# Designs tried in a protein design run: peptides against a protein of PDB entry 7VSI. Part 7

Target 1, 32 residues: chain A of PDB entry 7VSI
Amino acid sequence: EDISEDPSWARVVNLNALLMMAVAVFLWGFYA

## One batch from the design tools (peptide; made by RFdiffusion4, then SolubleMPNN)

Design b1_p10_1_s4 (from b1_p10_1, 6 letters changed)
Fold by OpenDDE base, seed 2:
Structure b1_p10_1_s4 (fold): chain B 32 residues (1-32), chain A 10 residues (1-10)
Amino acid sequence: as target 1 above (32 residues)
Amino acid sequence: SEELLRLSEL
């Protein structure tokens, strides 16, 4: 209960996490 | 750098 995520915000965070991973892979692909 | 610039322009 205390540490459970609100499902709406969980989706927002998860989508942003995926976006950040994609950006990281992009930067790695072109600059490393 | 060019790729990042293109992304900034949508």
Scores: peptide ipSAE 0.048, ipTM 0.544, DockQ to the pose 0.167
Fold by OpenDDE base, seed 5:
Structure b1_p10_1_s4 (fold): chain B 32 residues (1-32), chain A 10 residues (1-10)
Amino acid sequence: as target 1 above (32 residues)
Amino acid sequence: SEELLRLSEL
């Protein structure tokens, strides 16, 4: 409770986090 | 990285 995560939303957030990190890596790779 | 800095300041 309190800081516990709903499993479905945790999965959605984690996938979006991975996508955002991938985008960041592409930007870094392109402009570095 | 300078280009990324420029993007953040748009």
Scores: peptide ipSAE 0.056, ipTM 0.571, DockQ to the pose 0.070
Fold by OpenDDE base, seed 4:
Structure b1_p10_1_s4 (fold): chain B 32 residues (1-32), chain A 10 residues (1-10)
Amino acid sequence: as target 1 above (32 residues)
Amino acid sequence: SEELLRLSEL
């Protein structure tokens, strides 16, 4: 209930999370 | 990997 996500904003957050993880992987791959 | 190792030791 109180912790229920708005579906549209959930998608936006999830996409940004995936993008951030991808950037992190590329930074790791470049510097490690 | 060398720079990340250096950072981890700070």
Scores: peptide ipSAE 0.043, ipTM 0.512, DockQ to the pose 0.057
Fold by OpenDDE base, seed 3:
Structure b1_p10_1_s4 (fold): chain B 32 residues (1-32), chain A 10 residues (1-10)
Amino acid sequence: as target 1 above (32 residues)
Amino acid sequence: SEELLRLSEL
């Protein structure tokens, strides 16, 4: 499929998404 | 949060 994800890269992206959300929460907590 | 608003405007 045109929009199908490679499972290995999907995992990398998902882990980075979690890390980015954690960073965002700490930035929010620090500045808000 | 003025600082976050300022950050978004960079």
Scores: peptide ipSAE 0.055, ipTM 0.564, DockQ to the pose 0.069

Design b1_p10_2_s1 (from b1_p10_2, 6 letters changed)
Fold by OpenDDE base, seed 1:
Structure b1_p10_2_s1 (fold): chain B 32 residues (1-32), chain A 10 residues (1-10)
Amino acid sequence: as target 1 above (32 residues)
Amino acid sequence: SVELAQLLIS
């Protein structure tokens, strides 16, 4: 399908999403 | 909060 994910890049994006969420939580914990 | 958003945008 037109919007179906490539499994390899899906994993890269998902790992980056988790890393960004972790960074966001630390920033929130530090400045909020 | 809005304060943190302001830090990131500055």
Scores: peptide ipSAE 0.070, ipTM 0.592, DockQ to the pose 0.123
Fold by OpenDDE base, seed 4:
Structure b1_p10_2_s1 (fold): chain B 32 residues (1-32), chain A 10 residues (1-10)
Amino acid sequence: as target 1 above (32 residues)
Amino acid sequence: SVELAQLLIS
């Protein structure tokens, strides 16, 4: 429980992680 | 690629 995630913030972080991955893939696809 | 890395750093 010391470093357990708050479920609401976990979702926010995970969504932002997915968005960042998508942006990275598009940048890679366009420029590499 | 290296070009992409340069773009992101600039």
Scores: peptide ipSAE 0.070, ipTM 0.596, DockQ to the pose 0.125
Fold by OpenDDE base, seed 5:
Parts: C-alpha cells; sequence; structure tokens
Structure b1_p10_2_s1 (fold): chain B 32 residues (1-32), chain A 10 residues (1-10)
C-alpha cells in the first residue's frame, strides 16, 4: 500500500543490502 | 577472506 515497493528498485536495494552484509562479515572476520 | 567464505559455502 503506502509502503509498497517498486519491484525493480526492491531488487536493487535487496542486492545492495546483501553486499553490505557480506562486507560487514568480512570486516568483522578480519578485525575481530 | 573469500577463501574462507568458499569453504563455508561448499
Amino acid sequence: as target 1 above (32 residues)
Amino acid sequence: SVELAQLLIS
């Protein structure tokens, strides 16, 4: 409804979120 | 590392 997402941009955002999480895990693994 | 990630996924 009011918070519904455009499917194309939803995919872009979700992929970027996954990439950010992966980077965070690698940084954690390297520095901690 | 990427090497460790590949090990965990396999």
Scores: peptide ipSAE 0.057, ipTM 0.563, DockQ to the pose 0.249
Fold by OpenDDE base, seed 3:
Structure b1_p10_2_s1 (fold): chain B 32 residues (1-32), chain A 10 residues (1-10)
Amino acid sequence: as target 1 above (32 residues)
Amino acid sequence: SVELAQLLIS
């Protein structure tokens, strides 16, 4: 399946997504 | 609000 994810990189991407969401929440809380 | 969105677009 072409859209399947490598499990190791999926975890890396998910962790980065959580980090980015945390940063976004802090920016939202500070500026908006 | 729209404040952060405007900040990102500026």
Scores: peptide ipSAE 0.070, ipTM 0.586, DockQ to the pose 0.122

Design b1_p10_2_s2 (from b1_p10_2, 5 letters changed)
Fold by OpenDDE base, seed 4:
Structure b1_p10_2_s2 (fold): chain B 32 residues (1-32), chain A 10 residues (1-10)
Amino acid sequence: as target 1 above (32 residues)
Amino acid sequence: SVKLALELIA
């Protein structure tokens, strides 16, 4: 319960994580 | 650099 995630904010965090990973891949692809 | 950090993480 103390470590439970609110489903709406869990989705927001997960989407931001995916976006950040995509940005990182594009930066790697551009500079590598 | 950003490039080095990304290469180490990936």
Scores: peptide ipSAE 0.081, ipTM 0.627, DockQ to the pose 0.107
Fold by OpenDDE base, seed 2:
Order: sequence, then structure tokens, then C-alpha cells
Structure b1_p10_2_s2 (fold): chain B 32 residues (1-32), chain A 10 residues (1-10)
Amino acid sequence: as target 1 above (32 residues)
Amino acid sequence: SVKLALELIA
């Protein structure tokens, strides 16, 4: 399909998204 | 600035 994701890169993107969310939560928790 | 952005997003 036109906008279907490559399975390997989908996992890389999802893991990076989770990592970035974790970093954001720690930054918020530290400075807020 | 990062603090404010995170507070608005969260």
C-alpha cells in the first residue's frame, strides 16, 4: 500500500518514540 | 523554555 510502513523501520521509529517520551518525562519531572 | 514546552504538551 502507498503509506504502509517497512516492518524493520517501523520498529526503529517506535523504539525511538518511546525513548524520546521517556527522556521528556524525566526532563519534565526534573525541572517541573 | 523546555520546561514550559513539556508542561504544555503533557
Scores: peptide ipSAE 0.078, ipTM 0.621, DockQ to the pose 0.104
Fold by OpenDDE base, seed 3:
Structure b1_p10_2_s2 (fold): chain B 32 residues (1-32), chain A 10 residues (1-10)
Amino acid sequence: as target 1 above (32 residues)
Amino acid sequence: SVKLALELIA
């Protein structure tokens, strides 16, 4: 399928998503 | 603006 994810890159993206969410939480906690 | 966006999603 055209929109199917490569499993290894899906994991990399998910880990980066978690990192970005953590950063966003700290930014929210600091500025809000 | 960043603060507002974060408040809307958090």
Scores: peptide ipSAE 0.077, ipTM 0.619, DockQ to the pose 0.110
Fold by OpenDDE base, seed 5:
Structure b1_p10_2_s2 (fold): chain B 32 residues (1-32), chain A 10 residues (1-10)
Amino acid sequence: as target 1 above (32 residues)
Amino acid sequence: SVKLALELIA
């Protein structure tokens, strides 16, 4: 429907989201 | 900073 994702770009976005979350956790762990 | 933002999210 209107909010459906292209499967290829969905994977790219999700992978980048996971990488960003991992970086955020390490930044928090190092500085906090 | 980044530290404070991450603490608020977690």
Scores: peptide ipSAE 0.081, ipTM 0.624, DockQ to the pose 0.103

Design b1_p10_2_s3 (from b1_p10_2, 6 letters changed)
Fold by OpenDDE base, seed 2:
Structure b1_p10_2_s3 (fold): chain B 32 residues (1-32), chain A 10 residues (1-10)
Amino acid sequence: as target 1 above (32 residues)
Amino acid sequence: AVELALLLIA
């Protein structure tokens, strides 16, 4: 209970994680 | 070639 994720916020966090990973790969691919 | 990726993760 104490550290259980709300399913709506879990989706928001997971989508942001995927977006950040995609941006990081594009930045790496362009500048490195 | 991975230095920028490491800088973004750190």
Scores: peptide ipSAE 0.106, ipTM 0.646, DockQ to the pose 0.219
Fold by OpenDDE base, seed 5:
Structure b1_p10_2_s3 (fold): chain B 32 residues (1-32), chain A 10 residues (1-10)
Amino acid sequence: as target 1 above (32 residues)
Amino acid sequence: AVELALLLIA
């Protein structure tokens, strides 16, 4: 089975991952 | 204090 990422969806997922990591760091920094 | 970070990934 080919598990290669679609390049357009890979960018969307990577951007969302970065945004989620940023939010997580801000939540950690504010509440912990 | 990494407690909240651990809760977010668990």
Scores: peptide ipSAE 0.106, ipTM 0.646, DockQ to the pose 0.263
Fold by OpenDDE base, seed 3:
Structure b1_p10_2_s3 (fold): chain B 32 residues (1-32), chain A 10 residues (1-10)
Amino acid sequence: as target 1 above (32 residues)
Amino acid sequence: AVELALLLIA
């Protein structure tokens, strides 16, 4: 099975992951 | 629910 990522989509996913982590940290900091 | 999820991840 080829599990290699397309480099362009990998970048989009990684940027969205970073955005979601930032939002999660702000939510944690606000509610916890 | 969100607060609990964040506590489990952090």
Scores: peptide ipSAE 0.104, ipTM 0.646, DockQ to the pose 0.103
Fold by OpenDDE base, seed 4:
Structure b1_p10_2_s3 (fold): chain B 32 residues (1-32), chain A 10 residues (1-10)
Amino acid sequence: as target 1 above (32 residues)
Amino acid sequence: AVELALLLIA
């Protein structure tokens, strides 16, 4: 089985990962 | 709880 990422979905996942990290930092910064 | 979870992941 080829586990290679589709380049378009890889970008969507990476952008969502960055957004989730940003939200996490803001949540930490607000509540900690 | 959320703040602690974020500390553990970072």
Scores: peptide ipSAE 0.106, ipTM 0.649, DockQ to the pose 0.122

Design b1_p10_2_s4 (from b1_p10_2, 7 letters changed)
Fold by OpenDDE base, seed 3:
Structure b1_p10_2_s4 (fold): chain B 32 residues (1-32), chain A 10 residues (1-10)
Amino acid sequence: as target 1 above (32 residues)
Amino acid sequence: AVAEALRLIA
């Protein structure tokens, strides 16, 4: 299996992952 | 629900 990532899409995915983690931390901080 | 799930792991 080729699991290599396209560098441009990898960056988009990683930025979205960071955004989602930030939202999760704010939700945790607000409700927990 | 999401915040509660996070409390289980942190």
Scores: peptide ipSAE 0.059, ipTM 0.552, DockQ to the pose 0.096
Fold by OpenDDE base, seed 1:
Structure b1_p10_2_s4 (fold): chain B 32 residues (1-32), chain A 10 residues (1-10)
Amino acid sequence: as target 1 above (32 residues)
Amino acid sequence: AVAEALRLIA
């Protein structure tokens, strides 16, 4: 099975991952 | 719950 990422979708996923991490940091910073 | 879980990371 080739697990190579499509470069356009890889960027979309990576940007969403960064946004999710940012949201997590804000939630931690506000409630913890 | 999410904030409590994140508290374990740092």
Scores: peptide ipSAE 0.063, ipTM 0.558, DockQ to the pose 0.106
Fold by OpenDDE base, seed 4:
Structure b1_p10_2_s4 (fold): chain B 32 residues (1-32), chain A 10 residues (1-10)
Amino acid sequence: as target 1 above (32 residues)
Amino acid sequence: AVAEALRLIA
C-alpha cells in the first residue's frame, strides 16, 4: 500500500494542524 | 478544562 500524501491535502492538513496548535496555545495562555 | 489538560503536558 502506498501511504504517500497528496501534496494539496497535506498542505490543508498541515495548515489546520498549525491553526489547532495556535488555538491550544491561546487557550492555555488565557486560562492557565 | 482544555487549558487545565494542556498544563499537565506542557
Scores: peptide ipSAE 0.060, ipTM 0.552, DockQ to the pose 0.102
Fold by OpenDDE base, seed 2:
Structure b1_p10_2_s4 (fold): chain B 32 residues (1-32), chain A 10 residues (1-10)
Amino acid sequence: as target 1 above (32 residues)
Amino acid sequence: AVAEALRLIA
């Protein structure tokens, strides 16, 4: 209950996490 | 800086 995720916000957070991982891979791939 | 840090951990 106390740490249960709202399904809509969980989706937003997960999409942002995936976006940040993709950006990190592109930055790594370009500069490393 | 970020890419440099990433290559140290990947």
Scores: peptide ipSAE 0.061, ipTM 0.555, DockQ to the pose 0.099

Design b1_p10_3_s1 (from b1_p10_3, 4 letters changed)
Fold by OpenDDE base, seed 5:
Structure b1_p10_3_s1 (fold): chain B 32 residues (1-32), chain A 10 residues (1-10)
Amino acid sequence: as target 1 above (32 residues)
Amino acid sequence: LGLELAQAFL
């Protein structure tokens, strides 16, 4: 019942999430 | 596209 994240993997996931969002915004800006 | 996607989820 504990959904707490491992701090190290949380950083990796969050960084990748931010990178994906940035790429998505750039693609939107370029093509939309 | 962004607004269209937002409307799909909201």
Scores: peptide ipSAE 0.074, ipTM 0.551, DockQ to the pose 0.076
Fold by OpenDDE base, seed 1:
Structure b1_p10_3_s1 (fold): chain B 32 residues (1-32), chain A 10 residues (1-10)
Amino acid sequence: as target 1 above (32 residues)
Amino acid sequence: LGLELAQAFL
């Protein structure tokens, strides 16, 4: 419970994680 | 590179 995430900020973090992964895949596709 | 990274993290 001490390290539980706030649901609203958890969504923001998760969406940014997905965006970063998408960018990483595009960089991989172009340069690797 | 992608498969090499996958092997590092799996």
Scores: peptide ipSAE 0.076, ipTM 0.553, DockQ to the pose 0.089
Fold by OpenDDE base, seed 4:
Structure b1_p10_3_s1 (fold): chain B 32 residues (1-32), chain A 10 residues (1-10)
Amino acid sequence: as target 1 above (32 residues)
Amino acid sequence: LGLELAQAFL
């Protein structure tokens, strides 16, 4: 429980992770 | 290629 995530913030973090991965793929697609 | 970007981080 000490390292259990708050469900609301977990969603925010997960969404940002997906957005970062999408940006990374777009950069890869454009420059690589 | 993906290798080009991977080389920047590894």
Scores: peptide ipSAE 0.080, ipTM 0.576, DockQ to the pose 0.081
Fold by OpenDDE base, seed 3:
Structure b1_p10_3_s1 (fold): chain B 32 residues (1-32), chain A 10 residues (1-10)
Amino acid sequence: as target 1 above (32 residues)
Amino acid sequence: LGLELAQAFL
């Protein structure tokens, strides 16, 4: 099975993952 | 809370 990523969509997904992690850390920092 | 969440997801 091919698990290779399209490089342009990989960047979009990675950027969104980083943004979500940043938001999660800020929420943790504020409420926890 | 952070460590509890880490235990649940990691």
Scores: peptide ipSAE 0.077, ipTM 0.564, DockQ to the pose 0.090

Design b1_p10_3_s2 (from b1_p10_3, 5 letters changed)
Fold by OpenDDE base, seed 2:
Structure b1_p10_3_s2 (fold): chain B 32 residues (1-32), chain A 10 residues (1-10)
Amino acid sequence: as target 1 above (32 residues)
Amino acid sequence: LGLELALAYL
């Protein structure tokens, strides 16, 4: 319970993580 | 745009 995630913020963090990974893959694909 | 880029990289 101490480190349990708030459902709303967990969703925001997960979406941002997915977006950052997608951007990173595109940048890697373009420049590497 | 994202789908277009993904397809372009394949």
Scores: peptide ipSAE 0.061, ipTM 0.561, DockQ to the pose 0.244
Fold by OpenDDE base, seed 3:
Structure b1_p10_3_s2 (fold): chain B 32 residues (1-32), chain A 10 residues (1-10)
Amino acid sequence: as target 1 above (32 residues)
Amino acid sequence: LGLELALAYL
């Protein structure tokens, strides 16, 4: 089975991952 | 606001 990512969707997923990590860091910084 | 928080915690 091919688990290779579509390049366009890989970019969308990576951007969302970065945004989620940024939000997580801000929440950690505020509440921890 | 996010950038402001990032700068504040640097």
Scores: peptide ipSAE 0.062, ipTM 0.566, DockQ to the pose 0.287
Fold by OpenDDE base, seed 5:
Structure b1_p10_3_s2 (fold): chain B 32 residues (1-32), chain A 10 residues (1-10)
Amino acid sequence: as target 1 above (32 residues)
Amino acid sequence: LGLELALAYL
C-alpha cells in the first residue's frame, strides 16, 4: 500500500506534465 | 516560438 514514486520516473512524469500544460495553454490561447 | 506566442497573448 505504498504510493511512493520512483525518483527517475517522477522526473519523467513531471517533465511531461509541464510540457502538456504548456501545450494546453497555447491551444487555449489560440482557440479561446 | 513559445516565447513569441506567450508575449503575443499578453
Scores: peptide ipSAE 0.058, ipTM 0.560, DockQ to the pose 0.240
Fold by OpenDDE base, seed 4:
Structure b1_p10_3_s2 (fold): chain B 32 residues (1-32), chain A 10 residues (1-10)
Amino acid sequence: as target 1 above (32 residues)
Amino acid sequence: LGLELALAYL
């Protein structure tokens, strides 16, 4: 419980993580 | 662009 995530912020973090991974893949696809 | 890049790597 001490390190339990707030459900709303968990969704925000997860969405940003997915967006960051997508950008990374596109950069890899374009430059590598 | 994203779809084209994805297809290029398949």
Scores: peptide ipSAE 0.064, ipTM 0.570, DockQ to the pose 0.214

Design b1_p10_3_s3 (from b1_p10_3, 5 letters changed)
Fold by OpenDDE base, seed 1:
Structure b1_p10_3_s3 (fold): chain B 32 residues (1-32), chain A 10 residues (1-10)
Amino acid sequence: as target 1 above (32 residues)
Amino acid sequence: RGLELALKFL
């Protein structure tokens, strides 16, 4: 089996990763 | 406190 990413879903995952990183930084900045 | 500490290393 090939585990290569589908290009369309790879973009969705990457965008969600960036958004989650931003949220994490804001939460850290607010509470820590 | 974590962010404050991190900023000291910049």
Scores: peptide ipSAE 0.086, ipTM 0.619, DockQ to the pose 0.111; fails the geometry check
Fold by OpenDDE base, seed 4:
Structure b1_p10_3_s3 (fold): chain B 32 residues (1-32), chain A 10 residues (1-10)
Amino acid sequence: as target 1 above (32 residues)
Amino acid sequence: RGLELALKFL
């Protein structure tokens, strides 16, 4: 048994992580 | 203020 990520879903999660980080940086840049 | 501070390092 293993808990390795499915490659396709790993990409989806990674892309979402990058998008959320970008949004957070823009919000920080705008309000802080 | 955060962005202003960050720009000082560029």
Scores: peptide ipSAE 0.087, ipTM 0.622, DockQ to the pose 0.119; fails the geometry check
Fold by OpenDDE base, seed 5:
Structure b1_p10_3_s3 (fold): chain B 32 residues (1-32), chain A 10 residues (1-10)
Amino acid sequence: as target 1 above (32 residues)
Amino acid sequence: RGLELALKFL
């Protein structure tokens, strides 16, 4: 498919997204 | 502050 994800890169992107969200929540919790 | 505000929407 035109916009289908490569399974290996999909996993890398998803893990990075989860890590970034966790860091954002911790920063919010610490500074707000 | 953020947590207190967020709890108002639950």
Scores: peptide ipSAE 0.080, ipTM 0.597, DockQ to the pose 0.096
Fold by OpenDDE base, seed 3:
Structure b1_p10_3_s3 (fold): chain B 32 residues (1-32), chain A 10 residues (1-10)
Amino acid sequence: as target 1 above (32 residues)
Amino acid sequence: RGLELALKFL
């Protein structure tokens, strides 16, 4: 309970995490 | 180069 996530912010963080991973893969695919 | 290397393991 002490470290439980607020559902709205959990969604924002998860979407940003997925977005960053996608961008990282595309940058890797293009430049490496 | 990384993707090319990774594809060799598939």
Scores: peptide ipSAE 0.081, ipTM 0.606, DockQ to the pose 0.094; fails the geometry check

Design b1_p10_3_s4 (from b1_p10_3, 4 letters changed)
Fold by OpenDDE base, seed 2:
Structure b1_p10_3_s4 (fold): chain B 32 residues (1-32), chain A 10 residues (1-10)
Amino acid sequence: as target 1 above (32 residues)
Amino acid sequence: LGLQLALAFL
């Protein structure tokens, strides 16, 4: 309970993580 | 390489 994620914020964080990974891959692919 | 990695996390 103490460090358990709020379900709605967990979803927001996970979506942002996926978006960041996608952007990172595209930037890496473009410049490398 | 370092700059490319930094840009990837913007």
Scores: peptide ipSAE 0.129, ipTM 0.728, DockQ to the pose 0.102
Fold by OpenDDE base, seed 4:
Structure b1_p10_3_s4 (fold): chain B 32 residues (1-32), chain A 10 residues (1-10)
Amino acid sequence: as target 1 above (32 residues)
Amino acid sequence: LGLQLALAFL
């Protein structure tokens, strides 16, 4: 439990991860 | 496809 995530911050991190992946895919699609 | 982004992270 020392490394268990706070549920609120887990959602924030997961949302940001999805946004970063979306941006990465658009960069790949445009430049690669 | 994807090579240039892969290289950017090396």
Scores: peptide ipSAE 0.117, ipTM 0.684, DockQ to the pose 0.082
Fold by OpenDDE base, seed 5:
Structure b1_p10_3_s4 (fold): chain B 32 residues (1-32), chain A 10 residues (1-10)
Amino acid sequence: as target 1 above (32 residues)
Amino acid sequence: LGLQLALAFL
């Protein structure tokens, strides 16, 4: 099956990626 | 850095 991203879900994934990066930065700032 | 982040999630 085609693995091309659906535009609406791609946006949701991108937003979650940004949130995860923000959390990672806070963890880095606290522990490193 | 990577190890510290991994441990933070545990």
Scores: peptide ipSAE 0.124, ipTM 0.721, DockQ to the pose 0.086
Fold by OpenDDE base, seed 1:
Structure b1_p10_3_s4 (fold): chain B 32 residues (1-32), chain A 10 residues (1-10)
Amino acid sequence: as target 1 above (32 residues)
Amino acid sequence: LGLQLALAFL
């Protein structure tokens, strides 16, 4: 409970993580 | 290296 995530903010963070991973893969694919 | 790491997690 102490380190439990708020469900709404957990979704926001997870979506941002997925978007960052997608951007990172495209940058790697283009420049590496 | 990136491809190898990606394949390692599959």
Scores: peptide ipSAE 0.087, ipTM 0.626, DockQ to the pose 0.112

Design b1_p10_4_s1 (from b1_p10_4, 8 letters changed)
Fold by OpenDDE base, seed 4:
Structure b1_p10_4_s1 (fold): chain B 32 residues (1-32), chain A 10 residues (1-10)
Amino acid sequence: as target 1 above (32 residues)
Amino acid sequence: AVEKALQLIS
């Protein structure tokens, strides 16, 4: 329980992680 | 700058 995630913030973090991955893929696809 | 970094990692 010491490092258990709050479910609401876990969703926010996960959504932002997915957005970051999408941006990275688009940058890779455009420049590489 | 981003272009050069991506060329290295791809």
Scores: peptide ipSAE 0.037, ipTM 0.486, DockQ to the pose 0.078
Fold by OpenDDE base, seed 3:
Structure b1_p10_4_s1 (fold): chain B 32 residues (1-32), chain A 10 residues (1-10)
Amino acid sequence: as target 1 above (32 residues)
Amino acid sequence: AVEKALQLIS
């Protein structure tokens, strides 16, 4: 239970993770 | 440094 996620914050984190992955792909595509 | 790291994985 200590490692369980709050559903609202889990969603925020997941959306930010997707955004960061998109940024990383663009950086990779530009510099590599 | 960022460019070097990106080139490592490409």
Scores: peptide ipSAE 0.037, ipTM 0.486, DockQ to the pose 0.080
Fold by OpenDDE base, seed 2:
Structure b1_p10_4_s1 (fold): chain B 32 residues (1-32), chain A 10 residues (1-10)
Amino acid sequence: as target 1 above (32 residues)
Amino acid sequence: AVEKALQLIS
């Protein structure tokens, strides 16, 4: 209850995390 | 700026 994730917001956060990782990989691939 | 930051972690 205290730190339990709301299922809908957990999905939003996880999708954003995946998108950020993908962007980071593309930036790394372009500049490094 | 981004280029320098990426070079620190690559």
Scores: peptide ipSAE 0.037, ipTM 0.490, DockQ to the pose 0.080
Fold by OpenDDE base, seed 5:
Structure b1_p10_4_s1 (fold): chain B 32 residues (1-32), chain A 10 residues (1-10)
Amino acid sequence: as target 1 above (32 residues)
Amino acid sequence: AVEKALQLIS
């Protein structure tokens, strides 16, 4: 099965993933 | 709530 991503949506998803990881790190840093 | 959730994953 082809699991290749649409390049435009891949960028949107990746940017959101980076933002979510940053938020998670800040939450960890604040509460831990 | 967030603090307890973080304790679960660490």
Scores: peptide ipSAE 0.038, ipTM 0.494, DockQ to the pose 0.080

Design b1_p10_4_s2 (from b1_p10_4, 7 letters changed)
Fold by OpenDDE base, seed 5:
Structure b1_p10_4_s2 (fold): chain B 32 residues (1-32), chain A 10 residues (1-10)
Amino acid sequence: as target 1 above (32 residues)
Amino acid sequence: AVERALALIA
């Protein structure tokens, strides 16, 4: 299908998304 | 504090 994800890259992207969200929350918590 | 976080995604 046109917008189907490759499972391996989906995991990489999802992991990076989680890491970025965690960093964002810690930065917010520290500086705000 | 939350306002600052929301400003990043708005």
Scores: peptide ipSAE 0.079, ipTM 0.592, DockQ to the pose 0.211
Fold by OpenDDE base, seed 4:
Structure b1_p10_4_s2 (fold): chain B 32 residues (1-32), chain A 10 residues (1-10)
Amino acid sequence: as target 1 above (32 residues)
Amino acid sequence: AVERALALIA
């Protein structure tokens, strides 16, 4: 219970994680 | 600086 995630906020966090990974890959692709 | 950081992560 103390470490359980709210399902709605878990989705928001996961989507932001995917967006950040995509941005990181595009930055790598642009500068490397 | 950005290029060095990207090279370390890649």
Scores: peptide ipSAE 0.074, ipTM 0.593, DockQ to the pose 0.096
Fold by OpenDDE base, seed 1:
Structure b1_p10_4_s2 (fold): chain B 32 residues (1-32), chain A 10 residues (1-10)
Amino acid sequence: as target 1 above (32 residues)
Amino acid sequence: AVERALALIA
């Protein structure tokens, strides 16, 4: 099974992951 | 739900 990522979609997913982590950190900083 | 998730990280 080839699990190789398309480089363009990999970047989109990685950027969204970073944005989600940033949101999580802001929520943590505000509520915890 | 968010508060509970934060409690796991804090």
Scores: peptide ipSAE 0.079, ipTM 0.602, DockQ to the pose 0.088
Fold by OpenDDE base, seed 3:
Structure b1_p10_4_s2 (fold): chain B 32 residues (1-32), chain A 10 residues (1-10)
Amino acid sequence: as target 1 above (32 residues)
Amino acid sequence: AVERALALIA
């Protein structure tokens, strides 16, 4: 499929997404 | 920029 992900890189991206969401939540908690 | 973005949702 044209949009199929490499499983190893998908994991790296997902971990970074979780990290960024955590940072966003802390920023939200601090400023709001 | 962060404060502006947060102001959109809270």
Scores: peptide ipSAE 0.074, ipTM 0.595, DockQ to the pose 0.077

